# Peptides against a protein of PDB entry 2AKA, part 121

Target 1, 299 residues: chain A of PDB entry 2AKA
Amino acid sequence: MEDLIPLVNRLQDAFSAIGQNADLDLPQIAVVGGQSAGKSSVLENFVGRDFLPRGSGIVTRRPLVLQLVNSTTEYAEFLHCKGKKFTDFEEVRLEIEAETDRVTGTNKGISPVPINLRVYSPHVLNLTLVDLPGMTKVPVGDQPPDIEFQIRDMLMQFVTKENCLILAVSPANSDLANSDALKIAKEVDPQGQRTIGVITKLDLMDEGTDARDVLENKLLPLRRGYIGVVNRSQKDIDGKKDITAALAAERKFFLSHPSYRHLADRMGTPYLQKVLNQQLTNHIRDTLPGLRNKLQSQL

## One batch from the design tools (peptide; made by RFdiffusion4, then SolubleMPNN)

Design b2_p20_2_s3 (from b2_p20_2, 13 letters changed)
Fold by OpenDDE base, seed 3:
Structure b2_p20_2_s3 (fold): chain B 299 residues (1-299), chain A 20 residues (1-20)
Amino acid sequence: as target 1 above (299 residues)
Amino acid sequence: MEELLKKIEEILDEIDQLLE
């Protein structure tokens, strides 16, 4: 069963090679959230490496198809530069930035053309995610004034697809009712069938407040529920705090917090990774028979 | 394009085999 995701990765790569005209509804997980919601940190915690672009404003400017593959070795490969193995994840970051700039130019514009990145690691479960640009309302630098709508349109190309699961990333230290991620998810998935909630920044909530009701799926119920995570702070990232140490601290946080202790076994990035692996695998199993029929009719 | 379509079919066959 663990082999289904790598096979779908090969399909995804093949479809990417055909070009934009292949509007195929492949089973996938799209990651959505506002800027600074913690999306990049969640993905980096899965890999255990710092490899995503950093900065203020819109950092992800192209969809990043992140294919995690459990392997005995650790390296990364890009679809656009086949045959090159990256073992230095700083070089991976630089390649993402360079490839993004190659298409979007220097004005920090966006492009709907995906970057396909495959990461082999002994520290990951098989998992494919599509990291999407963070939702924003304020253009920065030379970005076009309609950047908000451009991002929204790009996101809609993914999340409106029936076979797309939505990983909605929301910070706990903001009003969840105003979560950009949950708003867009509710728009395209009003019954909450395709949406998985991730609550970040639980450690940054005001004293005397907690997200217990959210995490217990009582406030804004999703069929697939919510998983809380604690990411490294920007200071920790800048200080090169070890991700392994951060994961241990996350575990300690949930175990020691009076509001979350009872949920601790169903919280944290390792649990999130496991859940996403399982849900994606099951989703592939459920959708592939129908997809094959559609493909055969189009071929 | 034909080669790519063939590759896609092969992958789908492998997936079906795993699902059986």
Scores: peptide ipSAE 0.347, ipTM 0.885, DockQ to the pose 0.710
Fold by OpenDDE base, seed 2:
Structure b2_p20_2_s3 (fold): chain B 299 residues (1-299), chain A 20 residues (1-20)
Amino acid sequence: as target 1 above (299 residues)
Amino acid sequence: MEELLKKIEEILDEIDQLLE
C-alpha cells in the first residue's frame, strides 16, 4: 500500500496537464490557517529545508500542491519546469516567488492556479499537501478590499470536496475559539470527520496557561484529534537555525513541559508526518474504488 | 490528448492491481 500516494500524485499531474476543467475530487490534504499561524514552518519542517516564501501578510498567494516522496536522493521538481532538478532549496523558494509573481503580478494578488512542487528526500514520508493562502481580514499593499472573500472562495474550492482532508493550523497563543482554521473546518465539516487539528506556538503561551485540554481532544473534539508542534521562532529563522536542531528542541519541549509530558509521544513534527501519511494512505484506499468509476466516466 | 488518456488508464490499472 506504500505506492498509493505516488500513484495519486501521477493522477494529479496528468489531470493538471489537461486543465482544471475536471471537477476532480482526488484524495488530498488541504492546509488551512490564518496568517502567521505557522503553516509554512510546519511544511518546511517536514522537508527539513527552508524553501517557502517568507514575509508579512499573505505569503502563499497560489495553492501549492506539495508532493513529498521518500527517496534516496534529495531534489525538487516543478510541474511547470519539467526536466529541471533543483538541489538548492533557496532556488526552489525563488522559483515559487517568480512563478507566483508571473501570474499574480507585483501587487500581492492571489490566483487559484496551483503551483505543483514535488520534493524527493530521504527525510520525508510519502505525503501530498495543498498549502492554501492564509486567511486574513486586512488587505496589504495593492490588494483589493475584498481579498478576505477571495481567499475564502479559493479555500472553499478545496475544503468542500468530500475526499479532501483538512489540516487546520491554529496558534496556541491566540484564542482557539476564534481560530480561522477551526471556523472554516467547522463550516464544511460540522461533525469533525475530515479535520486534523495542528496547534502551533505552544512555546509562546503565557506563563501559567497551556493547551492540554485542546490536545487531549476535550475542548473542541475532532474525530482525528489534535497534534501539537513547536516551530522555529522568527529569530531562529532569521538566524538560519538548523531544522534538525529545532526538531530536537521540539522533542525536549514536550518531554520537559509538565502539561504535555504524558502526550509527548503523540506530539511533534515527526509524529505529525507519520499520522498524515497513514491517514492519507487509508483515505486513498477507501475512496479510490469509487473515484475510479467517476474518473473513467469522465474520460 | 490521446497519450494523456492512455497514461491515466495505465495509472488506474496500477491502482486496481494494488487494491486487489
Scores: peptide ipSAE 0.353, ipTM 0.888, DockQ to the pose 0.722
Fold by OpenDDE base, seed 1:
Structure b2_p20_2_s3 (fold): chain B 299 residues (1-299), chain A 20 residues (1-20)
Amino acid sequence: as target 1 above (299 residues)
Amino acid sequence: MEELLKKIEEILDEIDQLLE
């Protein structure tokens, strides 16, 4: 059933072309979290490349539909640049920035119009994610005073849909009870049926503290559970530390940590990717019956 | 628009076949 994700990708592309994507309840995973929660790092670790915009404050300013496709070759394609294959992922980053600026202008505003990016790679599983802008409380620079509400409204367009799974990304070195990701997830999914928790920055927790209870699904239970990951530090990213080496370090972290060793086989970026692939595949299978009738009625 | 609608129908047909 691995072919279901590519078929839904083709549907998503077709609907995006007619401008009706926001009104459709396609099976998908929306990525939510506060600014600097580690969302972009998780996505880059899946691909094994640096390709997402970086900076202070708001980074993602448009929804990014990231379609990962397992392939023998490695390249990227944008829906807005049909026929152009990108093999340099720095150029991918630049194209995302340029396309974002084209629509939002120079004031670092946001737009609900998605960017559709497909990445072919031998290092990925078939997986589609919608990366959403990070939640913020304070406008920066020339951002509109109501930027917090604009972001929230944008997120709600995705996460309120019944067929939308929610990847809630929360940093472990912050109070989890105040997690923006888990808060918004609980608002739209009070029973925790559609939410998958990702805990980042486990390596940045204070000495003598751990997130064991969270990762064991004992503190804030989600039906689909929690997966811990260790991302590269900003220093590592700036120094262009190899992602493969970072993944090895992540594995070592979980295996050597007394609080996480027993969970090590169900932690880390590779396991997260596998779980998301399986969860999305199963979710598509469950929601596709009747999809034709629903989609035809919405067109 | 007509071409896109046709494409959508074709994809839906492929999905139906895969689920059978």
Scores: peptide ipSAE 0.346, ipTM 0.885, DockQ to the pose 0.838
Fold by OpenDDE base, seed 4:
Structure b2_p20_2_s3 (fold): chain B 299 residues (1-299), chain A 20 residues (1-20)
Amino acid sequence: as target 1 above (299 residues)
Amino acid sequence: MEELLKKIEEILDEIDQLLE
């Protein structure tokens, strides 16, 4: 069943080439969260490279269909740039920014037109994620005053689909009850059937507080549970801390923390990647029956 | 366009084979 994800990737690419049908409900994982929730950092941690745009506010401004493919080689390819293999991930970052700006202009607006990026790497499991713009209430730059609603409308195009799993990314150092990610997930998935919770910034929680109850699925229960991760801090990023070193530090964090040690084997970025791979694979398997007929009827 | 449609059908065939 490991080959299911690549097959769905090929479908995604083909449909993107002919124009994405708004009614298409392919099995996928949409990544949602507030601005600065740590979504991009999670994705970069999967790849082990810095390759996503960084900054304050809304950084992801187009859906990024990120197709991770386990391979002995390491390179990236864009669907819009056929035949070009990127081995320098800084160039990948620049291409994302350039392609985003090409469509959205310089006003920091958003576009629903996806960027399709495939990353081959020995460090990844087969996994496809759709990174979506971070939810915000505050326009920046020349963004329209209704940017919040534009983002929400864009997200809703994905997360309302029955075959869309939702990776809800929430920072632990904020009130989880007010998590934008969990709110939107609850809105479209009230029974918590399609939502996977990711709790970031566990290392930034106030002393004497922890997210144990959340991580144990006792506070805001999700069928698919919660996974805690520790991303690189801004200091780490500025200091060019290696992601491998950061992952080791993450492991150490969970193992040494009195509230999380017992959960350590079910926490962290590597475990998250494994879970997502498994859940996506299983989800594809469960939803593929009848997909052919459905897709053919839409062509 | 026709080539892309054919490609889609081929992918769907592969999916069907995996599900059998």
Scores: peptide ipSAE 0.335, ipTM 0.881, DockQ to the pose 0.811

Design b2_p20_2_s4 (from b2_p20_2, 13 letters changed)
Fold by OpenDDE base, seed 1:
Structure b2_p20_2_s4 (fold): chain B 299 residues (1-299), chain A 20 residues (1-20)
Amino acid sequence: as target 1 above (299 residues)
Amino acid sequence: MEELLQKINEILDEIDQLLS
């Protein structure tokens, strides 16, 4: 059933070519979270490369349809520049920034028009994610004063769709009750049927505290549960610490932590990638009946 | 539009074959 994701990718590409954005209810996973929640780090850890824009404030300003494809070779390609293969992931980052600026201008505004990026790699499972702008309450620079509502409206275009799964990314070192990701998920998925919880920054929690109850799905239960991850620190990112080494450190963290050792085999970035691949595959299978009629009626 | 619809239907046919 692993071939279902690539087939849906081809559908996504076809609809993107004519500018149909959020109007199509394709089976997909939308990634939501507050600014600095660790979304970009999670996605980069899947690929094992630094390729997403970095900076202060709102970094992701357009939806990024990230299509991961298991392959014997490693390269990336964009739908907006067909035929060009990127083997340097720094160039991938630059292209995302350039294409974002082309549409949004220099005022750091946002646009609902997606960027479609496909990454071929031997280190990934087949997986498609839609990375969405981080939720914020404070405009920066020349951003419009209503930027919070613009971002929220953009997210709602995706997460309100019935066939959209929600990857809710929340930092452990903040009050989970105030998680922007879980709040928006609860608004559109009150029964927690479409939401997958990711808990980042577990290594940054205060001494004597832990997120065991959250990870055991006992505090704010989701049908699809929670997965904890440990991302590279900002220092590690700036120092270009190898992601493979960081993944080993993540494994060591869970195995050696008294509160998480018993959960270690169901935690970490590799396990998250596996779970997302399986859940997306199953979700596609479940939503495919009637897809033909639905898609034809929307065109 | 006709070309796009044809492409979409071809992909959907492949999906149906995979699920059969």
Scores: peptide ipSAE 0.370, ipTM 0.893, DockQ to the pose 0.789
Fold by OpenDDE base, seed 4:
Structure b2_p20_2_s4 (fold): chain B 299 residues (1-299), chain A 20 residues (1-20)
Amino acid sequence: as target 1 above (299 residues)
Amino acid sequence: MEELLQKINEILDEIDQLLS
């Protein structure tokens, strides 16, 4: 069933071409989280490249349909740039920024029109994620004062769909009760059936504290559980720490931490990627029956 | 548009075949 994800990707691309976006209830994983929750870093860690826009405030301003495809070669392709293969992921970042600005202008506004990015890499599993703008209450630049609600409305177009899984990214060094990701997930998935929890910044927790209970699914239970990850720090990013090295450090962190050692094999970015691949594959399998009729009725 | 619709149907056919 490993071919299911690529098939859905092809469907997704085809529907995007005819203007069908958020209205489609395709099996997918939407990534949600507050600003600075570490959402983009998780995605970059999957690829092993720096390719997402960076900065303060709202960085992701359009939905990014990120299609990861396991391949012997490494390159990226945009649906809006047919025939162009990107091997320099810095250029990928620049293209995302340029394409975003082309649609939204210079006011740092948002658009619900997705950017479709496919990444071929030997370092990825087949996985499709929809990266959504980070939730925020603070407008930046010349954004309208209701930007928070615009973002929320955009997110709701995805996460309310029954076939949408929710990757809720929350930082451990903040009160999880106030997690934007978990709040929105709880709103649209009150039974926790479609939500996968990701806990970032475990390495930034105060000494003597841990997120063990959360990671063990004992505090805020989700059917699909929680996975902890450790992203590169800002210092690491500024120091141009290699993602491969960061992944090794992440592994070391979990193995050496008294509170997480017993969970180490079920933590970290590589494990998260595996789980998401499995979750998405299974989800596609479960939702594909009847999809033809449903999709055709929407055309 | 017609070509895209045809493509969609082809993909759906592949899905059906895979699930059968």
Scores: peptide ipSAE 0.358, ipTM 0.891, DockQ to the pose 0.792
Fold by OpenDDE base, seed 3:
Structure b2_p20_2_s4 (fold): chain B 299 residues (1-299), chain A 20 residues (1-20)
Amino acid sequence: as target 1 above (299 residues)
Amino acid sequence: MEELLQKINEILDEIDQLLS
């Protein structure tokens, strides 16, 4: 049933053409987390390319519908520029920035209008994620003082939908009880039915501490559990460290860590991608019959 | 809009075929 995700992608594209006024509850995974939680790095690790905007403060300012499609070829396409195939992922990054600025202007404002990006690659599983702006309390540039609430309102448009799964990204080197991602997830999913926890920065935890209890789903239980990942450091990203090498280092990290070795086969970016593919596929299967009926009743 | 609705229905039909 791997082909379900590409079909839903086509459905997403079609609905995007109608505009945001459509009351849509498509099966999808929304990625939420605070600024610098590691969301962008996780997504780039899936693709194996650097292609997302980087910088200080709020980087993602529009929802990015990232559609990963397993293919024999490697290229990217934007819905807003049909017919153009991007093979240079630096150009993909630039296009995201340009398209964002086209709508939001130069004031670093936000817009709820999604950017649809499809990436074909032999190195990905079929997977669609909606990357959302990072939660923040600090306005930058010409952003309004209430930018925190604007971002929150934008996120709520996605995560309140019943068919939306929530990928809650939290850094391990911060108090998980204060995780912005888990807080918003608990607000809209109090029973933890739709939330998948991702724990980043496990390699940056203080000596003598670990996130074992979290990863074993014992501290803050989620029905769908937690998956730990180790992303490239900002220094590594700036130095253009090879993502393949980073993934190998991630595997080594889990295997060699006394607290995580027993979990190693259920940790890391490749496993996360696999789990998300499976969960999204199953979620689509479960929700689409009801969605069709709803759509037909509205037509 | 009618064309778009037709496209949506076609996609949904394909999905149903995969689910059956």
Scores: peptide ipSAE 0.372, ipTM 0.894, DockQ to the pose 0.778
Fold by OpenDDE base, seed 2:
Structure b2_p20_2_s4 (fold): chain B 299 residues (1-299), chain A 20 residues (1-20)
Amino acid sequence: as target 1 above (299 residues)
Amino acid sequence: MEELLQKINEILDEIDQLLS
């Protein structure tokens, strides 16, 4: 069953070659969240490498189809650069930036044209995620005044699909009632059937407050529940703190925190990877039999 | 295009085999 995800990856690649106008409803996980919610850090923690663009405002400006593949070797490949193997993940970051700028220009605009990146690593589980631009309310620089709506429209192209699971990333140090991720998820998934909640920045909450009720799925229940994670601080990222060390610190955080210690085995980035792999695999198994006829009719 | 369609069908066949 673990081979289902790679097979779906091959389908994704094939459909990308035909044209991006196809109404595809492949089993996948779309990652949504406000700007600075911690989405990029979560994805980098999965890979164990710094490879995503960094900066203020909108960092992800094109959908990034991130295909993680468990392998004995470690390297990355882009669909738009076939045959080139990247072993330096700084070069991966630069390629994402260059390819983004090639399409969007220098005005920090967005494009719905996806970047397809496959990462082979012994440190990952098979997992495909679609990283989407962070939701924003305020245009920056030369961004168009309606950038908020452009982003929302782009997100809706993914999250409205029946076979799309939604990874809703929300920071704990902000009012969860105002979470952009949970709002959009509730809009398209009102019964909470397709949404997985991720709570970041648990280490940045005000003293005397915690997100226990959220993580226990008691405040805003989702069928697929919530998983808390602790990412590197911006200072740690700038200082190039080792991700392995950060993962150890995350584990220590949950184990030592009075409000979270009883949940520690169901928290953290490694557990999140396992859950996503399992949920995606099961979702593929459930949806593919019915999808074949639809796919063939679209060809 | 024909090669691509063939590739897609082959992948679907592999999926069916795994799900059977």
Scores: peptide ipSAE 0.379, ipTM 0.898, DockQ to the pose 0.799

Design b2_p20_3_s1 (from b2_p20_3, 12 letters changed)
Fold by OpenDDE base, seed 1:
Structure b2_p20_3_s1 (fold): chain B 299 residues (1-299), chain A 20 residues (1-20)
Amino acid sequence: as target 1 above (299 residues)
Amino acid sequence: SSELQELEQDVDEIIAQIAA
């Protein structure tokens, strides 16, 4: 059943080619979170490469459909330039930026038109995620004053769909009760049936505090639970710290922390990737027959 | 699996309809 995700990828590509990606209730995982919550770092950790735009303010300005495919080779392809294989992930980053600017212009605005990126790698499990713009309250640069609402409206186009799972990314060093990710998830999924919680920045919590209750699913319970991760610091990213080394440090963090040691085998980026692969696969299996019937009746 | 094969056929049919 590992091939179900690639099967849905074919549907995603087909619908994207006709400009109807946002209108279809495909089984997918949308990634939501506040600005600087660590979404991009989580995605890069899955691939083991730096390939997403970085900077101040709103970095992700278009939905990014990231299709990870386990392969013996390592390269990336964009749907908008099909046939071009990228082996340098810096070039992948540049292409995302260029394609974003082409559509949004120079005002750092947003567009609901997705970028479709497929990454083949021996280091990934089959997994498709839709990275969405980070929620913000403050316009940056020439952004319109209502940018907060534009982002929210864009997110709602994805997360309100019944077949959309929600990867809610929240930083542990902020009040989780005020998490933008968890708030939007609760709004569209009040029973917590479609939401997977990711807790970042566990290493940045104040001394004497921990997120144990959250990670044990006792504070704000989600049916699909929470997974804690430790991403590279901005200093580590700027210093080009190897992601493999960062993953080892993450493992060490959970194993050595008194509050998380007992959870260590169910924490960290590798475990998150495995869980997402399994959950998405199962979700597709359960959803696709119904989707087929719906699509056949509408086309 | 038989289930996977059925789903593959379903997807192929959907894609064919989209392309038409």
Scores: peptide ipSAE 0.192, ipTM 0.800, DockQ to the pose 0.806
Fold by OpenDDE base, seed 2:
Structure b2_p20_3_s1 (fold): chain B 299 residues (1-299), chain A 20 residues (1-20)
Amino acid sequence: as target 1 above (299 residues)
Amino acid sequence: SSELQELEQDVDEIIAQIAA
């Protein structure tokens, strides 16, 4: 079953090469969330490397198709520079920034043209995610005044597709009822059939508050449920805290917290990665026959 | 294994059709 994700990756690459990414409803997981919701940190925790652009405002400005492939070797490859193997993940970050700037310019605009990045690692499960720009309400710098709507339109191109699963990333230290991720998910998936909830920043909640009801799927129920994670703090990131150490701290957090201890085996980044691998694999199995029929009808 | 092989064959055929 682990070979279904690489199989779909081949389809994704083929369609990307011909510029028809928008026309095919491929089984995939789109990552949505507000700016600073912790999306990039979740993805980096899967890889165990710092490789995504960091900064204030809109960091992700193009869709990033992140293909994780379990391998005995560790390296990254971009579809736009075939044959170049990246072993330094700082160079991966720089390439994402350079390729983004090449298309969008220096005005911090956005583009719907995806960047395709494949990461081979012994530390990952097979998993493909589409990281989308963070939702924002306020333009920063020289961004266009309608940037909020541009981002929304871009997200809608992905999340409206029937075969798209939605990884909705929401910070626990903000009002979850007003979560941008959950709002957009509810708009396109009102029955909560395609949405997986991720709750970040559980360690940053006010004293005496917790997200237990959300994590137990009692407040805003999703068929696929919620998974809580604890990312590195900004101080930890700036201090170059090791991701492996952060994952150990995350496990300790859930085990030691009175409100989350009973859920600890169904929380954390490693569990999230496992669930996403299983969900995507099953989703591919379910959708591939229909996709085949659709493609055959167009030929 | 048989189901996976059938899916692989289907994907190969699809890719071949796209490339043509």
Scores: peptide ipSAE 0.212, ipTM 0.808, DockQ to the pose 0.697
Fold by OpenDDE base, seed 4:
Structure b2_p20_3_s1 (fold): chain B 299 residues (1-299), chain A 20 residues (1-20)
Amino acid sequence: as target 1 above (299 residues)
Amino acid sequence: SSELQELEQDVDEIIAQIAA
């Protein structure tokens, strides 16, 4: 059953080639969260490489369909430049920025047209995620004053689809009751059937506080539960701390923390990757027959 | 598995319809 995700990747590529990707209800996981919630860091931790644009304000301005494929070799490919293999992940970052600017212009505008990136690596499980722009209330640069609503409308194009799972990324050092990710998830998934919670920045919580009740699924219950992670700090990123070393530190954090030690085997980036692989695989198996029937009825 | 083969066939049929 490990080949189900690559099978859906073929569908995604085929629909993207004809410009219909955004309108199709393919089984997928959309990543949502406020700006600086840690979405990009989670994705980079899966790959073990720095390859996503960084900066202040709105960094992700187009949906990024990230297809991770377990392989003996390590390289990346874009759907918009078929046949070119990227082995330098800095060049991958630059290509994302260039392709984004090509469509959106220089005003830091947004576009709903996805970028399709496939990464082959021995360090990943098969997994496809759609990284979406971070929710914001403040326009930057030459962005229009209604940029908040433009981003929201873009997100809604993905998360309202029945076959879309939602990876809701929330920082623990902010009020989780007011999480942008959990709010939008609750709006489109009021019964919590399609939402997976990710709690970042657990290491940045005030002394004497913890997110144990959230991680135990007792505060804001989701059927698919919550997984806590610890990403690299901005200092670590600027200092080019190795992701492998950061993953070891994450494991140590959960094992040594009195509030999280009992949950440690169900926390952290490696566990999150495994859970997402399993949930996406099962979701594809359950939804693909229905999708076939729907598509056939529309032809 | 028979289940995987069935799903592969479903995907192949969908792709063929898209390409037509």
Scores: peptide ipSAE 0.184, ipTM 0.789, DockQ to the pose 0.682
Fold by OpenDDE base, seed 3:
Structure b2_p20_3_s1 (fold): chain B 299 residues (1-299), chain A 20 residues (1-20)
Amino acid sequence: as target 1 above (299 residues)
Amino acid sequence: SSELQELEQDVDEIIAQIAA
């Protein structure tokens, strides 16, 4: 059943090629969160490579359709440069930056036109995510003062779609009631049917505090629940700390923490990957017949 | 298996439709 995701990847590529990505309600998972919420780190942890743009302010400025495909080999390829296989993931990062700048210009503007990136790896489960720009209230560079609303409007193009699942990424070291991710999810999914919560920065919470109630789905209930993760620190990222080592540390964190030990088997990046793979697969199965009918009716 | 095959066919048909 894991093979359903690659099938939808073909659809995504086809729609991207004709510029109709926003018009079709494809089964997908959109990743939303405020700036510095840890979205990029979560995605990089899935791949086990550093490959996403880094920096202050708005880093993701175009939707990134990240297609993870389990394979015996490890390489990446972009839809916009077919035939080129990337084995150096730093070059992948540079290509994302270059392609983003090509469309948005040098003013750090945003564009709703997706970048399609496929990563083949023996270390990933089949999984497709749409990484969206981080929500912000502060313009950077030559961005217009209304950049917050531009980003919001872009996100809404994805998350309002009925077949879009929402991966809401929120940092634990901030008030979850003020989570940008959960706010936007609640706006478009008031019943919490399409939203999967990810709680990052659990290791950065103040002493004597924990996110147990959230992770147990008791504070802000979501039908699909919450999964906690521990990402590399910015220092670790800058120091190019090995992601494999970070994943081991994450496991140790949950196992050793008094508040999370009982949840440890349902926490962490590997478990998140598994859950997302299953959720997306099931979602595809449920939605494809309807999508087929819709397309046929429009012909 | 049969369900997967049906979905594969659906995907192929959809791709064919959008490519036309």
Scores: peptide ipSAE 0.206, ipTM 0.799, DockQ to the pose 0.696

